# Ledger of designs, part 246: peptides against a protein of PDB entry 3WG5

Target 1, 218 residues: chain A of PDB entry 3WG5
Amino acid sequence: LAKNIVYVAQIKGQITSYTYDQFDRYITIAEQDNAEAIIIELDTPGGRADAMMNIVQRIQQSKIPVIIYVYPPGASAASAGTYIALGSHLIAMAPGTSIGACRPILGYSQNGSIIEAPPKITNYFIAYIKSLAQESGRNATIAEEFITKDLSLTPEEALKYGVIEVVARDINELLKKSNGMKTKIPVNGRYVTLNFTNVEVRYLAPSFKDKLISYITD
Target 2, 218 residues: chain A of PDB entry 3WG5 as posed
Amino acid sequence: LAKNIVYVAQIKGQITSYTYDQFDRYITIAEQDNAEAIIIELDTPGGRADAMMNIVQRIQQSKIPVIIYVYPPGASAASAGTYIALGSHLIAMAPGTSIGACRPILGYSQNGSIIEAPPAITNYFIAYIKSLAQESGRNATIAEEFITKDLSLTPEEALKYGVIEVVARDINELLKKSNGMKTKIPVNGRYVTLNFTNVEVRYLAPSFKDKLISYITD

## One batch from the design tools (peptide; made by RFdiffusion4, then SolubleMPNN)

Design b2_p25_1_s3 (from b2_p25_1, 8 letters changed)
Fold by OpenDDE base, seed 4:
Parts: C-alpha cells; structure tokens; sequence
Structure b2_p25_1_s3 (fold): chain B 218 residues (1-218), chain C 218 residues (1-218), chain A 25 residues (1-25)
C-alpha cells in the first residue's frame, strides 16, 4: 500500500512577511506531493498582524490538513501564533509550551512601553479571533479573553477549555493521538478524518532564503 | 564494568546568549561521551528571557539527563534561573541557596526603578512557568506565585512544596540522593532512572571564550 | 479582497524581556 506522507516543517521567530513565505512554501510542497497532512512546528512570540492574517488565509486555502504544533517544549504560540493556530485544521501543543496573549498593539515606544492599539483595532481583532474560534468549533469566549485579558494558557488548560485538540510530547505521539480525528475546519470544503496509519514522516528544512532572513532578523 | 560518567560544569552570572552557548557546549560534551548525566552548578540573579527560553529548550532536547544544582551555598537560581531549573530533568539545591523571583520586567529606568512588564508579558510568563512545572510534575501553583507574588523559597521550602527534588550539600550527596530517581521530564522521550552507582565525576572548565565573556560582562 | 494593511501588530512578546531579581543586584 502506498505510504501516506506527513510533512513536518519548523517555523520559529517573529511572524513577518517572510514567515508567510515559509508557510506558503511548506504547504505548497506538501500539497504537491498530496501529503496526508503537514505539521508545522511553531515557536513564535508573535509579530505582524498583516502577515498573520495572510498566513491564516493561506492555511485555510490549503488542499491538505495543516496541523499547528506548538513545539518543542518551551516554545510558544504567542500573539499572532495563537491566531494562526486557531485558523488551522488542528492544534497540538507539547508539554511546557504556551498559547495566548493576543492583544494587538501598535508597537513599542523608545522606553520599551507598549503603544496601545485604539479601540477600533482592538475590537476588530476581537471579532476576528472569535470568528476563527467559532469556525473551528473552538472556545470563542477564551479566544476573546486572549485579547481582553491578555490571557495565556498551558497545553492542559487550552485542551480543557477546548482551544486546542492535542497535547503531545513529540511527532510520534501527535500522529498517534490525532489519528482518526476530524479537522476542525474544512479542507477543500470537507472536514477530513486524519489517517496517520502507516505514514512516512518527511522533514522539510528551511530554504537558504529562510536561513538568511533568520540570520538578519535575529 | 565500564564506569558511568557524570559531568559537572558551573554556570554563574547573568543569563544571556553567552550563557546559552555555555549550556550548549557543556551538554554537547556530555552527550558525546554518553554520560549518565550532567550536573550544572547554577548561580544566577536572572537575565534575558529569550536566552532563558532557548536554554530551557536546549535542556529539554538533551540526549542525557541535565541536573540543575543551585550551588554553592549562597547561590541563587533567581528569576530566569528558576525557569531553567523548572525546565530541567532534576533540580537540586544546596543549603543556603534560594529559588524564585520570576516576575518579568522590561528593564530598569535611569533611577534604577523597575520598568514593569505589561500584563500581556506577565501573563505569558505565568502560562510558561506553569507549563514547565506541570510538565515536570512540579508545583504549578507555586510556580505561578514565583511571578504573581515574586515569591522566593529556601531549599527546604522548595522541596516541601514539590518545586525541587533534592537538597544536597555537595556533589557526592547529590549523587547519593538522586541515585534511583526518575527524571522529572523525558530524556529522548523516556523518563530515565538515574544510576549513579560507581560513577566517575568529570569537571568541565569554562572555555577560553567563556572566560573572556565573563570578564567583559562582569 | 483589499487586505486592509492593518499596521497593528498582534504585539510580539518582547524577547528582550528581563528576569532579574532586583534584590540581588
């Protein structure tokens, strides 16, 4: 029987236009190979709202399931990362990771203080994050609180509240636990039942461009 | 019977990117020699959050058990040091040491006053520290209080509350007490039972680079 | 769809956040 393929790729650091390019590239590769799914190992403190929204759209347009995996232990899906996760087909978290802190800001002042977003922007993102949660059958109340209370959750809390679907320590455990789960949003207009029975895992390395950008943005 | 090796290395001072390099180097040496464990004698007032998170990740990725030992007497695992400890396979403290004080800050003003972190950041680190505690089967409530109350504990208190695993006056006592204990987090996906029966202790000295950086940052 | 360039950031958690015990400095 032809082995189903699962791709795994890492996205780390700030969410920017370059991060969109990474998502697009990785998803496209997995689509082209008709993979069963792609797992994105995500570790981000957040980033740009525009890039985030584009990434969410790209995920939702995917021809295959996109699994956001907050990994490794110690990683975060903070801020923009939470929106991305909520916009995806399945969220997993490793033990020792976090999700949340979604309040939009305009930036930082010279003294390192946050420049607050006006109510107009905040309200926009409240509506946006709630819609992502609702569409994915996830907890919209908690999603709102990621903004209004700047809430952050542990994996266990996030699972308990119905924000995420899986807690897993590694890819093998993720595949095992997610096998037979339905995607939380449609893939090509259908909710897909994940089949990770007898899969080949393929890791995607960052491109040279991705490496160079990481070097400049670090 | 081939003697099991335990490495011991010291990390002292502020947690920075250079501290990450020290952790990485020391753990790598111990991994390469297939050591039974490495003990990091830690004495820190804290430091940078980014460096701390990277260090936690590096510890959790270790192929061997990493034991954080708050040592010598008079040392601290303050702030970032607590996170590092909570992210490790085993925490030990010497009598006369302390752990805690984990509230994040943005920095210091010209007058030496703390610039408080906004709720967004504080809540993020609350979730993060709780997740580390939960993953390691340590007291998540007290871990949160390290931030919310800026709590600091004695070794005896930390042991009593289930924040740490061992109180030991020296390496020999540490090895004796920790022999037969399971790691609090996995090593290569498995909880390891520490075997310090008939071990050779090897001390790692700081590299020339480590010495030079310490000289500049002191 | 005219992606409104939302100039707003989701607000990165500053990687440069500091954890220093003020009592021990």
Amino acid sequence: as target 1 above (218 residues)
Amino acid sequence: as target 1 above (218 residues)
Amino acid sequence: SSGVEIEASSGPIPENAVFIDPVKE
Scores: peptide ipSAE 0.019, ipTM 0.225, DockQ to the pose 0.101
Fold by OpenDDE base, seed 3:
Structure b2_p25_1_s3 (fold): chain B 218 residues (1-218), chain C 218 residues (1-218), chain A 25 residues (1-25)
Amino acid sequence: as target 1 above (218 residues)
Amino acid sequence: as target 1 above (218 residues)
Amino acid sequence: SSGVEIEASSGPIPENAVFIDPVKE
């Protein structure tokens, strides 16, 4: 019996237009194969707001469930990464990871100090992140506090507060724990029950282009 | 029996003179076919005030109902987008979207800081946005606060406060929920009851010109 | 006619709005 495929891909580093291309490519491959889901192992300090919003859109337009997995231990879904996670069908975190710190900034001054976003921008992203949380049935108060208090959470706290759905040490535990869960947002207008019984895990490697750009930006 | 046509078109990105041309083209096509309505899937951070006001005029001059749909999830009708929405015959929002943040600015300084609009300009747009809200029977107090407090709302808040008429996950839900609603402003001097029973949904693709400009501006 | 092209507020996302955890850069 043809095993259902679960794709696993890694996205690491700053969220940019190139990161959008990675998400788009990975999700497209998984969609083409009618995968049961794609798991994105996310490790990001954050990045561009435009790219982040495009990524959230791409995830929410996915024909298959997109699981954001903050992985490996020591990784973070910081800033833009939190928005991406909150826009996804399921959030998992590995032990020793973090999520939050979502206050928008305009950048860094010449002295390395943060250029604060004006209230207009901050309020926009408060509404945006609350909307993502509410739609996904996640804790919108904590989502707001990721901005207003620059809050960061452990996996255990994030689970406790209803920000995330799964704490998992590895892909196997993630598949086991998420099996039978409903997606927190619709897939093609319907909440999908994840079926991870008898799946083939298929890893997507970065393209040569993906490797080259990561190498140039590191 | 000839199905009534509902056109759906997408407008994404900054509101410019080119965005006006898109609105004009899309509405004109739908008018020519005597469509029941056109739904504009709007995703905008905002843009130029001149273009925005022209778009509002073009919508209000439409021979058919123009529904602004803040879509997809993660989209926004920010700044100029809010004015456009408030000038339309019906506003819908997808879950995970936002509306508001309407305070006019003159632009950005070299350091990325906002150049504030003088009180004269701010007061003009307060009066303008309140007028749009009042004419459409929407919450003029909140419309003012989109400027004075740089307020942004979730779809649920916007519905609750009487800023918008519909929260819908997709075009099908939008058609279902908006069926039998009266337009919030007149079409050809009359309030129209939307009839979305037995409609053909027809998608308008961006012209080659539209695609080229989006590609050059990305 | 000084067309004060009131650049209405481009939405609060300056295309350059950055979300970076300052601790991990």
Scores: peptide ipSAE 0.026, ipTM 0.303, DockQ to the pose 0.124
Fold by OpenDDE base, seed 1:
Structure b2_p25_1_s3 (fold): chain B 218 residues (1-218), chain C 218 residues (1-218), chain A 25 residues (1-25)
Amino acid sequence: as target 1 above (218 residues)
Amino acid sequence: as target 1 above (218 residues)
Amino acid sequence: SSGVEIEASSGPIPENAVFIDPVKE
């Protein structure tokens, strides 16, 4: 029997319009090959809200399950990364990673102080993040606290509180632990049971364009 | 028996004078074909008040039911989008979407701070949004709070509070759930019972003009 | 402050302005 394909790709750095292009490209490749899933190894400090929302939409529109994997150890799904994760079909975290700190800001002042977002913006994103959590059957109270308290969690805390589904050290452990799990959101209107029995793992390299822009945005 | 036609069109991005042209075109097509309804998949961060009010009027003057569907997951009917929704014959939201944050502003300063609207303007829109809610038998208190508190809601909250009528994952679920519902406002002076039995769904593509302007207003 | 940024300024929310074009009286 032809092995089910699982794609793995990495997204690292700030969430930008270019990060959307990376997500779109990676998911599209995996969709074209009728992969069982794609795992996105995510390491982000956050970024732009517009790009983040577009990425969430792109994940939600995926024809295949998209697993967000906060990886490697020391990585984070911070700010925008948390929203992306909550919008995905399954969240995994490696030990020594973090998730949360989702309070919107308008930017930084010249002295490095945060320019606070007005309540209009903050309340919008509270509703948005709660919606993502509720849709995915994840902890909406904690999702709100990611904003209201700037809460950040360890993988173990995030699992305990029902923010994420898996703690895994590597891709092999992730595949093993997530095998037979249902997606937390629908794929084409259906909750998919992940089948990671006898899989071929294919790593997607960043495009030349992807590499160049990562270098410019770092 | 000839299938009842339901049109589906998408409106995404800022509410502008061009967005009015899109609404008008889509509704006109559906009216010409004597459709049972048109569903507008709405994803907007808001926009111009003048365009918003014109869109509301165009919906109110529709010869067929206009369903505003906040879609896809991750979308919002924010600010102007909320007014448009409240002015419509039925509101649906997909899981992972939001509605609200309706406080009027004059714009943003160079530092990204909001330029507040004067009380005269704020009070005008409080009265306006309450009127839309009352006319549609929706929660006018929450509608006011969309302004006074910059409140935003999840689909489940919006349904619970009587702001919207349906939570649906996709068009098929929307049609199924809204079948037999009465419009929340009149169509040609009459409350219409939606008949989505044995329907043909027709998707309207944006015109070339529509696509070009979306690109310019992004 | 978490030092983690979600740029709302580049997000859809700067556009969440109901710009009241002054209703021409």
Scores: peptide ipSAE 0.020, ipTM 0.244, DockQ to the pose 0.102; fails the geometry check
Fold by OpenDDE base, seed 2:
Structure b2_p25_1_s3 (fold): chain B 218 residues (1-218), chain C 218 residues (1-218), chain A 25 residues (1-25)
Amino acid sequence: as target 1 above (218 residues)
Amino acid sequence: as target 1 above (218 residues)
Amino acid sequence: SSGVEIEASSGPIPENAVFIDPVKE
């Protein structure tokens, strides 16, 4: 029996193996409590592709709905963050946030120029991002354009194009707007209708380890 | 409007980049015709992990249901074939076939011994195969054991454990048994109820290129 | 150029990872 609990936790900064550990920890806590959902407040410029893919898999393996909320205003689900969002059960964005710019790169040269990924890698991630979009019933064409055109969208644009499901100013508006929505991907093989009626919101703080690494990477 | 057409094509041998080209070609033809489904008769000992993942993605991107049918009797969806099956919209097996044995390896030594994959790789594929199983509402525990125990199952066992959906002796029995079943994963964001009532079965032959490569790899 | 590093890790898939049933080779 799902408890009337929604967990909310923050993930901020570059997507790394450590970010995976954060996702895993947060989702595990929410799963253990049989929460109705977990909302991850996401603010990321991007990061490592391997870590991103592991995070997507961890979300897809979740026993409960994982909602990615690009928050607060000024935040982004840029690059790797977009993939994570597209891999999740529901995407929300606050006004003044952005999503997209998903073109893979190999890194930066010593002069700060982008080292372009070879076509093989770019094509792999095109296929990957399109898969995530299609599996979630989101706009696969726009997902591809996040790479091919390095497209970035506002929340209103992303909603209009069918990339995201909700524009919300805060958690309360998010809960209200997403109440009764179906997950875009299955939870344990079933589409779940979110029930945010009379929910207790529980905030998860970052662990000490989480805080330390954020501090080192900032 | 979906036509009352079901395509059937064969894929046999090692999973390679060429096998991806076969899947892509077959699915594309069936998509172009708006087929009710494509059934891929699969017989594989396994193959390359990269090719396998690309095939899984191509299946997940399909505009129509892709049914993996481990066929004929004596065939297997071994190793990479199991991942492909678990990534598909419906799995069927003929009696006398097998599925499983999914432990990743780096290859074979000059003496024919298995070069074991490092734990990092094995754990990656455990996460991956569990993801495929969970997303499809199939038995994730058994999917994991395909790696951790190198487990292989008969069709009857696989059905019993909830790894596959159908045991069928031939295409006609497959169509009959799967008629009215829902896809285990979405098709363009929706679960499809298969309608195999009054269908035309169209067999796709391998291309000349397909035949040549099969001949070289056999 | 938003420095959005998707460090294209060579996919966490070691390009050399294979799945072959050793009994059927």
Scores: peptide ipSAE 0.025, ipTM 0.212, DockQ to the pose 0.071

Design b2_p25_1_s4 (from b2_p25_1, 12 letters changed)
Fold by OpenDDE base, seed 3:
Structure b2_p25_1_s4 (fold): chain B 218 residues (1-218), chain C 218 residues (1-218), chain A 25 residues (1-25)
Amino acid sequence: as target 1 above (218 residues)
Amino acid sequence: as target 1 above (218 residues)
Amino acid sequence: SEGVEIEASSGPIPKNAKFINPIEE
């Protein structure tokens, strides 16, 4: 029986146009191989709003389920990462990770203080994040509070409040727990039931370019 | 039976004079082929007011129904995009999209802060957006609040409040749901009942020029 | 008559809108 492939790739750091390229590349590889799913191990402090929105779109346009896995322990899906997660087919978190803190900012002043986003922008992103949550059948009230209260949650809280679907320590536990779950949004217009029986896990490495940019930006 | 054609074209990014050229080109192609309608998949953060007003006029002068579809999931019809939508023959939104945030601004200061429009300009656009809503039989109170409160809505909210006509996941669902609907404004002076039985969907690609400009502006 | 091209930008989202958690910088 031909093993179904599950790809696993890591995305770490700030959400930028380059991060979009990583998502696009990884998902494309998995699509080409007709993978059962791709798991993105996400660890991000956030980043650019435009890049985030493009990533969400790329995920939602995926021909295969995209699982956002906040991993490893100590990682975060902060700010932009939360949006990305909420836009995905399934969210998992490892114990010791966090999600939330989604209030948009314009940047930092010369003294390092946050430049607040005006209400116009904040309200836009409130609507946006609520829409992502509602579409995916996740807690839209909490999604809003990620902005309005700068709320951050533990995996257990996020699960309890219906923000995420799985708490898992590792890829094997994630596959086991998510097996038989439906995607929270459609894949090619249809809700897919995940089948992680008899899967081959294949890790995608960052490309040389990915490594180079990571080296320059770190 | 000769299939009626429905054109689908994408318009993404800032609303500029170039965006007007895209609208004009797309609608013209569809007009020339006597299409049943054109669907514009719109994803915009907003843009120039002058370009927006020209686009609205071009839509309203169309010989065929112009459907603004806020698509894909994660897209927005923000600011200028809302005006364009409200000026069109039918509005649809995909789940996970947003509409609103219409308060005019003069631009951004050197520090990235918004330069507010003076009351004179704001009041002009309040009147303008209300007129678009009233003409199209859509919620003029909400249209005003898109400016006065910088309100943004989910697809479900926008439907509930009578801002839009359709929530649809994809083109097929859009065609199915809007079949038999009347245009919200006249086409050539007459309200048209949309007929999406036995239609051929034809996608318009961006021209080489469109691609080049997109490449330069990104 | 220099038509004041009121460059009213209707773009709610500056391209530079950011979602960065300041605690990790």
Scores: peptide ipSAE 0.027, ipTM 0.284, DockQ to the pose 0.110
Fold by OpenDDE base, seed 1:
Structure b2_p25_1_s4 (fold): chain B 218 residues (1-218), chain C 218 residues (1-218), chain A 25 residues (1-25)
Amino acid sequence: as target 1 above (218 residues)
Amino acid sequence: as target 1 above (218 residues)
Amino acid sequence: SEGVEIEASSGPIPKNAKFINPIEE
């Protein structure tokens, strides 16, 4: 029986192989406790494509709903963060956050200029992001424009365009608004109706390793 | 309004970039006609991983249900074919067909021996195939064993283990058995209940290019 | 503010991965 527990954890910074380990750890803990869901407070400028894809897969393999919450105000789900959100069971954003800017790059030159990805790579990620959007019943056209136009959206716009499901100021409002919503992708092959009635919220602390890496990447 | 039309097309041989073009063409035609579904009669020994992943994405982006039908008797959805099936809205198999054997390889040596993929690659595809299975509510454990044990299954076994949805001898039996079934993945963000009541079956012929390539690869 | 980087450096798929049934080739 799913326990009336919702986990909340934070992931901040660049998306790397270590960020995958964070997602995996947090989701695993929540799965082991048969939580009703896990909410990931996400703030990321982007990162590595390979790590991103692994994270998306890990979310999709979750035995419980994974909610991406772009939080706090001032946070972003930029670039790789947008893909991760689109791969999740539910997206929420706090007021004053942003999502988008998904054009792939190869890196930065010594002068800080972007090294553009070749069309082959760009087209691959266009197809990929559109797939994520469509699978989740979200706006595939806007997902494409996150790449082709390097579009970034406010929470209000993202909600309006059907990219995200909820705008919420805090975890309590998120739980309230998402209660009774269906997950946008399946959980173990089924769409789950979220039940946040009389739920206990448990916060997952970052590991010592998590704290150390956040400190180095800041 | 979806027309009471079901398209049937064939894809045979190795999975390559050309096979992607076939899938894309066939699905596009069916989409343009607002078909109830498209059935792809699939017979493949496998092929390229990149092409396979593109095909999976194209199926997932379909505006209509895509049914993979391992057909005729003696056909296989081997290797890349299994991934494609697991990425589809519904899997059917004819009696006397097979599915599985999904271990990635780098190729063959001059003596015909397999060049093994490094663990990094194998693990990537384990995660990938498990994701496909889970997203479609199919047996993720068996999907993993398609790689780790190089498992192949009969239709009876595949149905028993929850890898596939239907065993059918022909298109008519397939339509009959799948009528009223829900798609295992969303179509435009929704699970679709298949309606094959009073359906017209239309066969899509392979293009001239399709025929030429099949001839060269045989 | 490190720019929005989707480092595509590691191409998503090992370009050379194949799925071929050794029995049917």
Scores: peptide ipSAE 0.026, ipTM 0.227, DockQ to the pose 0.074
Fold by OpenDDE base, seed 4:
Structure b2_p25_1_s4 (fold): chain B 218 residues (1-218), chain C 218 residues (1-218), chain A 25 residues (1-25)
Amino acid sequence: as target 1 above (218 residues)
Amino acid sequence: as target 1 above (218 residues)
Amino acid sequence: SEGVEIEASSGPIPKNAKFINPIEE
């Protein structure tokens, strides 16, 4: 039986393979404790495409619901963060956050200009992001526009367009609003109804390694 | 009961977060089928440090033995590949392969010169690689020299110095030589004795996604 | 910051696809 426990952890910074480690660790802890869900407070400007895809896959393999919460106000789920969100069981955003801007790039030139990804890569990610949106019952057209137009949305817009499921100011409001919602993708082959009645919220801190790598990669 | 199945999969190219996905997928399949072990035929010039650390962690969390086999002849477990190997349950190398060259770098300048990692980063990876070697009962001094001297070794040298456990020409010889060996790190808290008597070898192919990403990242 | 790379010194690191908000870098 699922315990009335919801884990909350923060993931901040660039999406890298280390970010995957954070996701994996946090989700694993929550899985081991048979949590009702884990909420990941996400703040990212983006990062590596490969790391992003791994994180998405890890979320999809989660034994419990993974809620991406773009938090706090001022945070973003930009670029890779948007894919991660779209690959998750539920997306929430705090007021004053943003989501989108998903066009892949190869990097920056010495002059700071974007090195464009070749059409092959761009098209791959268009197909990928659309699939994530479709699988999760989210707006695939907007998901495509996150790439083709490098579109960024406010929480209100994202909710309106069916990209996200919840706008919430804090964890308490998130739990309240998401209570009784179904996951947008299956957990172990089933769409799970979130049960946040009388839950214990447990915060997970970054590991020492997490802190160190965050310090090094920032 | 473990089935008399050994999975074999290839991982080739730069270590990225996508490489993690390959490891995760392959290991997961082998775990699900209660395989005796999985052998990963590894050929890598290196890659991202963060991805490497995730792969190591995923291997360490494996429910079954993960054998890193530097294969085929001409392949390398260079840089990140060495860490992955050192984090695994058993390392084998084919003749004509190499291991080592683990000094972290920030990248390459426009002129192709290496951008050196700051001492803080280098020292972190020295500590990390030494810990992997120590935990696995492998030569921590040589592991350190993989960084401090950017040392690379042949299979014969690596075996001699206690970095690796097996030199094998092919999967059949690997299975034969590793039969009855204990894992160098625990599986689910126990050192496992490898049982390769009358095993079925199952080859795992890259997913379509794996092929596509390999094509894009190469 | 650019992530730490562990690569053999034999050549430039291939440019991988990235998703980075250019405004926040």
Scores: peptide ipSAE 0.026, ipTM 0.221, DockQ to the pose 0.098
Fold by OpenDDE base, seed 5:
Structure b2_p25_1_s4 (fold): chain B 218 residues (1-218), chain C 218 residues (1-218), chain A 25 residues (1-25)
Amino acid sequence: as target 1 above (218 residues)
Amino acid sequence: as target 1 above (218 residues)
Amino acid sequence: SEGVEIEASSGPIPKNAKFINPIEE
């Protein structure tokens, strides 16, 4: 019996236009092989809002389920990473990871102080993050509090509050727990039931460019 | 039958005095529980030489086997990470990771140029890295070339050249492949045969401090 | 598009993209 394929790839570091290229490449490979899903192991402190929005759009346009997995222990889906997660078909977190802290900033001053975003921008992202939560059937109140309170959650809290769907220690536990779950957003206009009963896990290696940039941004 | 415990913990980012505290804490927990081994999922661009040497010493003083696992895909055991790996009881790498690039530097100039280490320092680290390779029965010529050529290797190359022992996609494959292997250095004065036939995997979450510092250094 | 950075309030990512940080002394 032809095994269903699940791809696993990593995205680490700041969310930039290059991170978009990584998402696009990884998802495209998985789409071309008609994978059951792709799991993106995400570890990000945040990054650019424009790149984040493009990534969310790319995920939502995916022909296959995209699972965001905040991994490994110590990783975060911070700031832009939370938006990306909320825009995805399923969110998982490993023990010892975090999600949240989504307040937009304009940058850092010369003295290292945060330059606050004007209320217009903050309110825009409040509306945006709430829409992502609502569309995915996730907790829109907590999504707003990721901005208004700069809230960060543990995996257990995020699960309890209905922000995420799975807490998993590794890919095997993630596959086991998410098997039979419905995607939180549609794939090609339909909510898909994940089938991980007879799957082959394929790891996507970072491109040479991906490796080089990870060395540059770390 | 009481299952043997294998701990898994993550060390990510720059090698500093804080990274030493992480290694010490994780290994101490595993020692206290008489674990069969601890696996450290390592992803580092390098860091401080003093901290690296202390970490190597702490690993070599471990009462249990310490397995360095360069993980996840995209991770590296770069620079200081290579020394740490060579000082460990077993090295594993995931597909799409790297090891090497060990040439010491004094830092970066104001213009971002590398400040080269004097020959005395470079020669010291050549001797040091060769000693780690020789003591562990690993390729001392390649270890030297990690400095003299700033060489980096893929997992397959590193395995082929006898720098590492295992290529594994995940913890389960690592456990399976390393089961019955001897440690490359002694544990309590004896080479130990790893027993992963009936093990429970326990993940160590990063401490609050570990999480906070990962946010500061990323 | 006003460059809104959605960064976690962690300190400035050191602009020094420390490439493979060679073993700094």
Scores: peptide ipSAE 0.021, ipTM 0.217, DockQ to the pose 0.079; fails the geometry check

